# Peptides against a protein of PDB entry 6MBK: the designs that were tried, part 244

Target 1, 240 residues: chain A of PDB entry 6MBK
Amino acid sequence: GFEMVNFKEEGFGLRATRDIKAEELFLWVPRKLLMTVESAKNSVLGPLYSQDRILQAMGNIALAFHLLCERASPNSFWQPYIQTLPSEYDTPLYFEEDEVRYLQSTQAIHDVFSQYKNTARQYAYFYKVIQTHPHANKLPLKDSFTYEDYRWAVSSVMTRQNQIPTEDGSRVTLALIPLWDMCNHTNGLITTGYNLEDDRCECVALQDFRAGEQIYIFYGTRSNAEFVIHSGFFFDNNSH

## One batch from the design tools (peptide; made by RFdiffusion4, then SolubleMPNN)

Design b2_p29_6_s4 (from b2_p29_6, 11 letters changed)
Fold by OpenDDE base, seed 4:
Structure b2_p29_6_s4 (fold): chain B 240 residues (1-240), chain A 29 residues (1-29)
Amino acid sequence: as target 1 above (240 residues)
Amino acid sequence: METLPTITFPDGKEYPAISLAMLPIPSIE
């Protein structure tokens, strides 16, 4: 019912191949297809994860490293997904001097600086870990782990991570949701939920979409400042 | 314990709502 398309202004998105009615379940993604903290633990990263306090404490960082490991793995199950990810982002970690200077007039500047500082420190920490930890030897990124790699991974996770329930529904974990996150965002209501019975993410259409139209979803209610900081997006009509 | 908000689907069932999680880049200091 949809296809991936590179739109001129918005980049990659999903386009309807048939008419989709509002509230129609048009997209679902089983847990097994998600990149999660759990899949990170079950990957080549697992042994290191089990021994590194930062990876254990910070699921987003675990996802970032999971993403890097899978990207560096030619036979990774997630290669098709990873290839759809931007090579660069419009997030603060990629801001040029002029953009940072512009932000100095806003309250966001301190958060931007914090991101720079924290990301740099995390990179330095994990660079050492990757170079010295025994369980890092088998990681495909062992000999190729740059700040640019880490910046990319962190930005990818920051812009795409979702909270989902664990398999038993008892806790919340983090996930990247392939295919689903190809939908560009619009204002509206959340129309994605997790079906624990079928163990999958389910997305129902926010509105009617005709064949040939781009499919949009609502990523969540946030301030413009938060979107800029975390996603690099801005909504002119953001009422929240 | 952290919980997700719920959304009611057209089938009348309630599901944990899935949305982009905006989490800060944490300090490791």
Scores: peptide ipSAE 0.370, ipTM 0.855, DockQ to the pose 0.878; fails the geometry check
Fold by OpenDDE base, seed 5:
Structure b2_p29_6_s4 (fold): chain B 240 residues (1-240), chain A 29 residues (1-29)
Amino acid sequence: as target 1 above (240 residues)
Amino acid sequence: METLPTITFPDGKEYPAISLAMLPIPSIE
């Protein structure tokens, strides 16, 4: 058992409501609860997706638009999940001028500038698409698609997207994994896998967690620089 | 086809490993 809690400085995380033993399967998330490229294709975004080369080619952008469409849909199945997402991020797209200036002394600045440029170009492209494409008319974001919206969506996806197998296991697709992605990161080993037989993500505990303790998982090997660029935070216990 | 790395769970079963996909913001034309 676990519960979502807002931790100081760390934001939302999961807290154990009982003792959880190391290697215990404590969390599983069925595919039907995931926001995936496939669910995007099957959503109100589907018609536009089927006709836009960029959405088709870039699954992360498809997820971003999927997220925006679902956020703008009061009856979205994912509203409870979306409401748990940060309203803003510490990713480079949200950096203040002083933070950008600080990065000018680092090699990361080129990646930051690239993100800015690419995000701006993407927004400009899709702004036009949303305004002019016939299949965009039914999108709930039709009359409300700002750069801030797009920045938020791509940042959400960038910080939370996962590679998972397709249902038949033949390919890899992208997914946001509700509830699971509320776990904050710690150093360790990957303890999450996809059970294709049951069609769900399964997470086993990295260590013992006592009732009341925050549950951490390892999201993968990342350098602090990569965390800043893609996740917006430093991890002191990171080996990189 | 792209394949995911595999992890072995405590029960000995192998699973496709799930981790954050840190992908940069892609360039567009």
Scores: peptide ipSAE 0.367, ipTM 0.853, DockQ to the pose 0.885
Fold by OpenDDE base, seed 1:
Structure b2_p29_6_s4 (fold): chain B 240 residues (1-240), chain A 29 residues (1-29)
Amino acid sequence: as target 1 above (240 residues)
Amino acid sequence: METLPTITFPDGKEYPAISLAMLPIPSIE
């Protein structure tokens, strides 16, 4: 019912190959296909995860490292997904000097500096961990862990992380949702839910889409990165 | 326990709503 397409202005997206009606269930993604904190625990990162309190406490960082480990693994199940991810982002972590100078007159500059500072500190911490911790020896990034790697992973997670229920529905965890997150965003209502009985994400069409049209969904509250990009980050009165 | 908001699907069932999570970059020492 859809195909992956690289759109000129929007990058990768999904295009309908047939007519899709509003409210039609057109896309579902089982939990086993998601990149989650749990899949991170069950990966080569697991032993280190079990020994590092920051990874345990901060699921988004766990996802970032999970993403880096899988990217560095040629036979990773998620390679097809990872290859669809941007190589760089429009997040503040990628701002050039001129962009930062422009932001000096805005309230956003403090948030930008905070992101830089926090990300740099995290990188420094984990660089030391990776170099010294016994359980880091098997990580594919052991000998290649740069700030650029970490910046990319953090930005990837920042722009794509979702809160989903745990298998028993008792708690909330974080996930990257392959295929689904290829849909570009539009205004509307949330049309994605988690079916706990079948243990999968389910997405119904926000509107009618004709064959050949790009499929858009409403992601709800945007990620920090998307909010910055789309909600007037450059405005003087914007504090985000 | 953490609870996600719910949405009602066309089939009438309620599901936890899935949306992008706006989470801050945490500060660490």
Scores: peptide ipSAE 0.371, ipTM 0.856, DockQ to the pose 0.657
Fold by OpenDDE base, seed 2:
Structure b2_p29_6_s4 (fold): chain B 240 residues (1-240), chain A 29 residues (1-29)
Amino acid sequence: as target 1 above (240 residues)
Amino acid sequence: METLPTITFPDGKEYPAISLAMLPIPSIE
């Protein structure tokens, strides 16, 4: 097994509670446990989703609102997962003046500004939607929707969204994968796949992990700039 | 239609590869 642990440098991650061998299937997450665009559509957000073209066109925004709605719902199935999410992020949406000033010397600054501007515009749009749209009245966030809320949700999705197949495997959709996304990143090969037959994400161990060791996975190839934009940190073994 | 890359698991089965998506924050302009 494994357990969630707060590691000094990496923050929260997963630690092996027993010896795990390389290539061992140690973690799986059924579709029903995932937060997906489909689950957003089937939630209290569904009526608004069906009427708002932006939610329909932008799955990441749909997931962001799904997170906000579920966070505001005490009885949400995903409360345990949501509680494991950071309350704040080191992503560009949270950058302080010093961090922005540093990035001014890099090509990433344009992407940071675009991200900030787009997010602010989205918030303004949805603030109005939530206030005026009939289907927004039933949302648990109706009376409490701040930019901080939206920034958090967008950042959560940005750092944790995955592309997965639809149930029938015909299309690609977006999903947050609880528990799995607690694994910290290392260099290697992708060891997570979607088992359509059993309708679950499956993760096999990248290497041997002894009891007490942190479990790492490979999220995919990313540049340092992309990590800054999407994850808020630099990775030494990636190209800057 | 978008498709995911495939990986082969130790059991010999092929699965759609799961990785963190790097999607931009879209403009609503």
Scores: peptide ipSAE 0.376, ipTM 0.856, DockQ to the pose 0.878; fails the geometry check

Design b2_p29_7_s1 (from b2_p29_7, 16 letters changed)
Fold by OpenDDE base, seed 2:
Structure b2_p29_7_s1 (fold): chain B 240 residues (1-240), chain A 29 residues (1-29)
Amino acid sequence: as target 1 above (240 residues)
Amino acid sequence: RYPFMETTVPVLHSLPDLEREEKLLDEYA
């Protein structure tokens, strides 16, 4: 077992409630519990998705809008998950001018500016779409779609989106994985896979964890610049 | 990849493709 805990330095994470052995399957999440591009298509966003080429082409944006729609829906199945998400992020979209200026000496600056520009353009585009498109009329965001909302959703998706197979395994799609995405990062090997037979994400323990210890997973190899851009932090023990 | 995950498809964080996004925005927005 595990529990959600707020750790002093790392924020929310998962803590073992019992001893967990290396390679033990301690966490799994069925497809039906994931927020995916497919669940976005099957939601109130579906009609708009079917008519908007940007939503169709960019699954991360589809997830961002899906997240916003579900957040605005009191009866959403994902409300418990959404309530665990940060209200703000330390990602570049939240950087102050001084923080951006500091990054000017780094390789990350170009991508930071690109992210700002892209996000602003996306917001401007979708603001117009939401105001004018017939299929947007039923979206809970119609009268309350702010840049702050969009920035939050984009940042939430950027920090948490994962590649998983489609149900038939023929393609890759994007998913937010509730509960699992609360694990903080450490160096190691990928220990999460999608089991197509059981149609679920499966996570095995990277190492032995004792009861009371924080459970860490490896999200993948990233440079410090990539961590800043996509997660808003530098990884001190990053060997790459 | 962890050896015991051989029967699963790796789950990886996806990074946004900023250049692709820019091109799509130029085309559609």
Scores: peptide ipSAE 0.524, ipTM 0.902, DockQ to the pose 0.887
Fold by OpenDDE base, seed 3:
Structure b2_p29_7_s1 (fold): chain B 240 residues (1-240), chain A 29 residues (1-29)
Amino acid sequence: as target 1 above (240 residues)
Amino acid sequence: RYPFMETTVPVLHSLPDLEREEKLLDEYA
């Protein structure tokens, strides 16, 4: 019912190959295809995760490291997904000095500086961990862990992490959702849920889409500050 | 409103909690 397309200006997106009706379940992604904190724990990162308090406490960082480890693994199941991710982002972590100066007049500046500081501190910490921790020796990134790598992974996770239930439904965890996260954003209502019975993410169409139209989804209401943090820009038609 | 089963939990995008991250970094890093 859909295909991956590289749209001008928007990058990768999904295009309908047939007419899709509003509220139609057109896309689902089983748990086994998701990059989750659990899949990170079950990967080559697992031994380090089990001994590092930051990885345990911060699921987004666990996902960032999982993403880096899988990217560095030629035989990774997620290679096709990882190759669809941008190589660079327009997020604040990639801002030039002039762009940061422009933000000084906005409410986003505090969060931007916090993000920079946090990311730098995380990198410094994990650089040392990777160099010294015995369980880091098995990581494919052992000899190639740069700030640019970490910045990319953090930005990838920040822009794409989602809350989903754990397998038993008892808690909330974080996941990257391949294929689904290729949908570009529009205003509307949340139309994605996790079906615990079938153990899959399910997306229903926000509106009617004709064959050949790009499929958009709503990722949630965001303030202008959140848009800057997430996407590096202010949303012109944002009501907030 | 949408054809989700009762067992379906909404999937929500989330941004990092920068304040929580800073506190955790102060504690562990």
Scores: peptide ipSAE 0.515, ipTM 0.889, DockQ to the pose 0.759
Fold by OpenDDE base, seed 4:
Structure b2_p29_7_s1 (fold): chain B 240 residues (1-240), chain A 29 residues (1-29)
Amino acid sequence: as target 1 above (240 residues)
Amino acid sequence: RYPFMETTVPVLHSLPDLEREEKLLDEYA
């Protein structure tokens, strides 16, 4: 067992409520509980997705819009999950001018500027789409689509999107994985896999965790620059 | 990844491809 806890410095994470052994399957999340590109296609966003080449080409943007639509939907199945998401992020899209200046001495600055530019262009594009496209009329965000909304959604997806197989295993798609994504990152090996037979994400413990200890997972290999760009932090124990 | 997970597809955090995004924006936006 585990519980969500607000840890000092690390924010929200998962804490073991019992001893968990290394390699123990302690957490699994069925596909039906995931926010995916497919669930986006099957949502109110589906008609627009089917006609917008950017949404079709960029699954992360599709997820961002899906997240916004579900957030704006009081009866969304994912409301409990969405309410656990940060309202703001420490990612570059939220950096103040001074924070960006600190990055000028780093190799990350180019990507930060690119991210800003891309996000702004995406917002401008989709603002127009939402205002003019017939299939946008049913979107709950039609009358309230701000850059702040978009920045939040993009940042939420950027920090939490994962590659998983499609239901038939023929392709890779993107997913937000509720509950699982509450685990904070540590150095180690990938311990999360998708079980196609049971159609679920499965997470095994990276190490032994005692009752009361925070449960960490390894999200993957990243450079420190990539961590800054996509997560807003440098990972101290990053061996990559 | 742990060897015992060989029967599963690794779940990996995905990073946005900023260059690809820029190209797509140049093409469609």
Scores: peptide ipSAE 0.523, ipTM 0.898, DockQ to the pose 0.867; fails the geometry check
Fold by OpenDDE base, seed 5:
Structure b2_p29_7_s1 (fold): chain B 240 residues (1-240), chain A 29 residues (1-29)
Amino acid sequence: as target 1 above (240 residues)
Amino acid sequence: RYPFMETTVPVLHSLPDLEREEKLLDEYA
């Protein structure tokens, strides 16, 4: 067992409520609980998705809009999850001018500028789409689509999107994985896999965790530049 | 990865493909 806890320095994370052994399957999340491109297509966003080439081509943007629509929906199944998401991020899209200047000395600067440009262009495009497209009229964000909202959604997805197989295992799709993504990162091995037979994400313990300890997982090897882009910081123990 | 997980599909965080996004924006936006 585990519980969600707000840790002083790390923010929200998962804490063990019992002793968990290394390699123990302690956490699983069925597909039906995930926010996916498929769930976006099956939501109120579906009609617009079916007619917008960008939404169809860019699953991360589809997830961002899905996240915004669900956030704006009081009865959304994902409200409990969405409410756990940060209201703001330390990612480059939130950087002040001085922080951006600091990045000029890093290898990430080009990608950061590209991200800014892309995000701005996406917003401008979708602002027009939401204002003019007939299928946008039913979206709960119709009259409340701000850049701040979009920036938040993009940042939420960017920091949390995962590659998982489609239901038939034939392709890779994108998903936000509630509860699982509350685990903070540590160095180690990948301990999360998708079980297609049971149609769920499965996470095994990276190490032994005692009752009361924070549960960490390894999200994968990232360069410092990738950490800046993805998380807004350099990982101190990152060897790359 | 742990060997026992080899029967599962790895779940990995993914970053945006900024170049692809730019190309798509140039094409459609």
Scores: peptide ipSAE 0.522, ipTM 0.902, DockQ to the pose 0.868

Design b2_p29_7_s2 (from b2_p29_7, 19 letters changed)
Fold by OpenDDE base, seed 5:
Structure b2_p29_7_s2 (fold): chain B 240 residues (1-240), chain A 29 residues (1-29)
Amino acid sequence: as target 1 above (240 residues)
Amino acid sequence: MPKFMETTVPVRHALPDLELQQKLLDEYA
């Protein structure tokens, strides 16, 4: 009951192709379609993951590398999803000097600088790892790992990573949720839950949507500063 | 809250832990 559409100012989003009622389960995504830390471990990245402490400790970085590896793999299952991702972001990692100066007047500046520093350090670290670690030889990014690539991947994950339960429900892991994350954000309530029995993400409609209307979801409560840091934008009607 | 949420685990955007990243970088990088 929906389709991907490129909206004027909001970029890609989902549009209803039929009337959708509030609380109607209109979208579900099975675990097998998700990019998760587990899928990263089960990919070509697995051997390196098993030996790198940072990858093991930071699921978001594992996802970033997973994303890069899959992007570099023409036959990747996730190619259709990856192709829908922005080529660049409005996150602080992409800020120009003037934009950074603007942030100096905000409480976000400290975190922005921290993010910059951390990202640069991460890149430097993993550049060395990729060049020297035996298990990096099989990675499709072995011969081409640029800061731009890393910045993109980190930004992609930062803006799109979600917490979901592990298969057994015993722990929380991180996931990119294809198709679902095409929904643009609005104020409201969380309407997405993970169904462990069926092993899928389930999204119910926040409100009634008529055929032809864009479908919005609520990704969670954030301050405007957090939106800038983690999503690259301010939400005008953000109540937080 | 939708009824379905009673039997599901809420799915929401996860923010990166900058402090953790900093600590790990200090330790390993």
Scores: peptide ipSAE 0.427, ipTM 0.863, DockQ to the pose 0.895
Fold by OpenDDE base, seed 3:
Structure b2_p29_7_s2 (fold): chain B 240 residues (1-240), chain A 29 residues (1-29)
Amino acid sequence: as target 1 above (240 residues)
Amino acid sequence: MPKFMETTVPVRHALPDLELQQKLLDEYA
């Protein structure tokens, strides 16, 4: 019912191959295809995760390292997904001097500085961990862990992480949702839910889409400041 | 909320917790 297409202005997105009606279930992603904190724990990262308090406390960082480990693994199941991710982002971690100067007049400046500082400190911390911790020896990152790698992974997770229930539904965890996250954003309502019975993410159409039209979804309401901090842009048509 | 979501858990983008990041870094880094 859809295909991946490179659109001129939005970049990669999904295009309908047939008419899709509003509220029609057109896309679903089983848990086994998701990159989650749990899949990170079950990967080569698991032993280190079990012994590092920051990884345990920050699911987003766990996902970032999971992403890096899988990227560095030629046989990773998620290679096709990882290859669809941008190589660079417009997040504050990539801001140039002029962009930072512009933000000085906004309420976002302090959070931008904090994010940048925190990311740098995290890198320094984990660089040391990777070099010294016994369980880091098995990581494909051992000999190739740069700030650029970390910045990319953090930005990827920042822009794409979602809350989903755990398998038993008792808690909330974080996940990257392949294929689904290729949909570009528009204003609207949340149309994605997790079906615990079938153990999958389910997305219904926000509106009618005709064959050949790009499929958009709504990722959630944010302030412009939040968009700048977490996505690197202002959303002009943002609704509160 | 669409009817189909009545039996599902809404999936939403999760924002990073900058305050928690700062706290953890102050403690461990």
Scores: peptide ipSAE 0.436, ipTM 0.864, DockQ to the pose 0.872; fails the geometry check
Fold by OpenDDE base, seed 2:
Structure b2_p29_7_s2 (fold): chain B 240 residues (1-240), chain A 29 residues (1-29)
Amino acid sequence: as target 1 above (240 residues)
Amino acid sequence: MPKFMETTVPVRHALPDLELQQKLLDEYA
């Protein structure tokens, strides 16, 4: 019912191959296909995760390292997904000096600088951990962990991480949702839910889409400042 | 809310917690 297309201005997105009606379940992704904190714990990163307080406390960082480890693994199940990710982002971590100067006139500047500072400190911390911790020896990034790698991973997770329930539904965890996250964002209502019985993410159409139209979804309410910080742009059609 | 959401848990984009990041870095890094 849909296909991946590279749109001129928006980059990769999903296009309907048939007419899709509003509220029609057109896309679902089983848990086994997701990159989650749990899958990170069950990967080569698991031993290090179990001994590092920051990884344990910050699921987004765990996902970032999970993403880097899988990218560095030729036989990774997620290689097809990872290859669809941008090589760089328009997020503040990639801003040029002039773009940062522009932000100085906005309320977002404090958070942007904090993000820069935190990312740099995290990199320095984990660089040392990777070099010295015994459980880091098996990581495929052991001898190749650059700031550029970390910046990319952090930005990938920042722009794509989602909250989903754990398998038992008792807690909330973080996940990257392949295929689903290829949908570009529009204003509207949440139309994605996790079905615990079938253990999958389910997405219904926000509106009618005709064959050939790009499929948009609503990822959640954000302020324009939050869009700048986390997505690198102001959303003009943001009703909030 | 769409009807299908009655039997599902809403999936939402998650924002990073910058304050938590700073706190953890101050404590452990």
Scores: peptide ipSAE 0.428, ipTM 0.863, DockQ to the pose 0.889; fails the geometry check
Fold by OpenDDE base, seed 4:
Structure b2_p29_7_s2 (fold): chain B 240 residues (1-240), chain A 29 residues (1-29)
Amino acid sequence: as target 1 above (240 residues)
Amino acid sequence: MPKFMETTVPVRHALPDLELQQKLLDEYA
């Protein structure tokens, strides 16, 4: 009922191949296809995860490393998904000086600087960990872990991570949701839910979409400042 | 709220916690 298309202004998105009615379940993604903190724990990263408190405490960082490990693994199940990810982002971590100067006039500047500092410090920390920790030896990124890699991974996760329930529904975890995250953002209501019985993410149409129309979803309400910090642009841009 | 939300857990984009990042870095790095 949909296809991936490169739209001129918005980049990659999903286009309806048939008419889709509002509230119609048009897209679902089983847990097994998701990149989650749990899948990170079950990957080559697992042993290191189990011994690093930062990875354990910050699921987003765990996902970032998971993403890097899988990217560096030619036989990774998620290679097709990873290949769809941007090579760079419009997030503040990629801002040029002029863009940062612009932000100085906004409420986002403090958080942007904090993000810069934190990301740099995280990289430095994990660089040492990767170089010295015994369980890091098996990581495919052992000999290739640059700041650019980390910046990319952090930005990828920052822009795409979602909260989903654990398999037993007892807790909330973080996930990258392939295919679903190809939908560009629009204002509206949350139309994605996790079905624990079927163990899958389910997305229903926000509105009627005609064949040939781009399918938009609502990822959540953000302030402009938050959107700049986490997505690199203002909320009214309706970009993913 | 959409009807399907009655039986599902809402899936939302999660924002990074910058304060938590700073705190953890101060503790461990």
Scores: peptide ipSAE 0.426, ipTM 0.861, DockQ to the pose 0.890; fails the geometry check

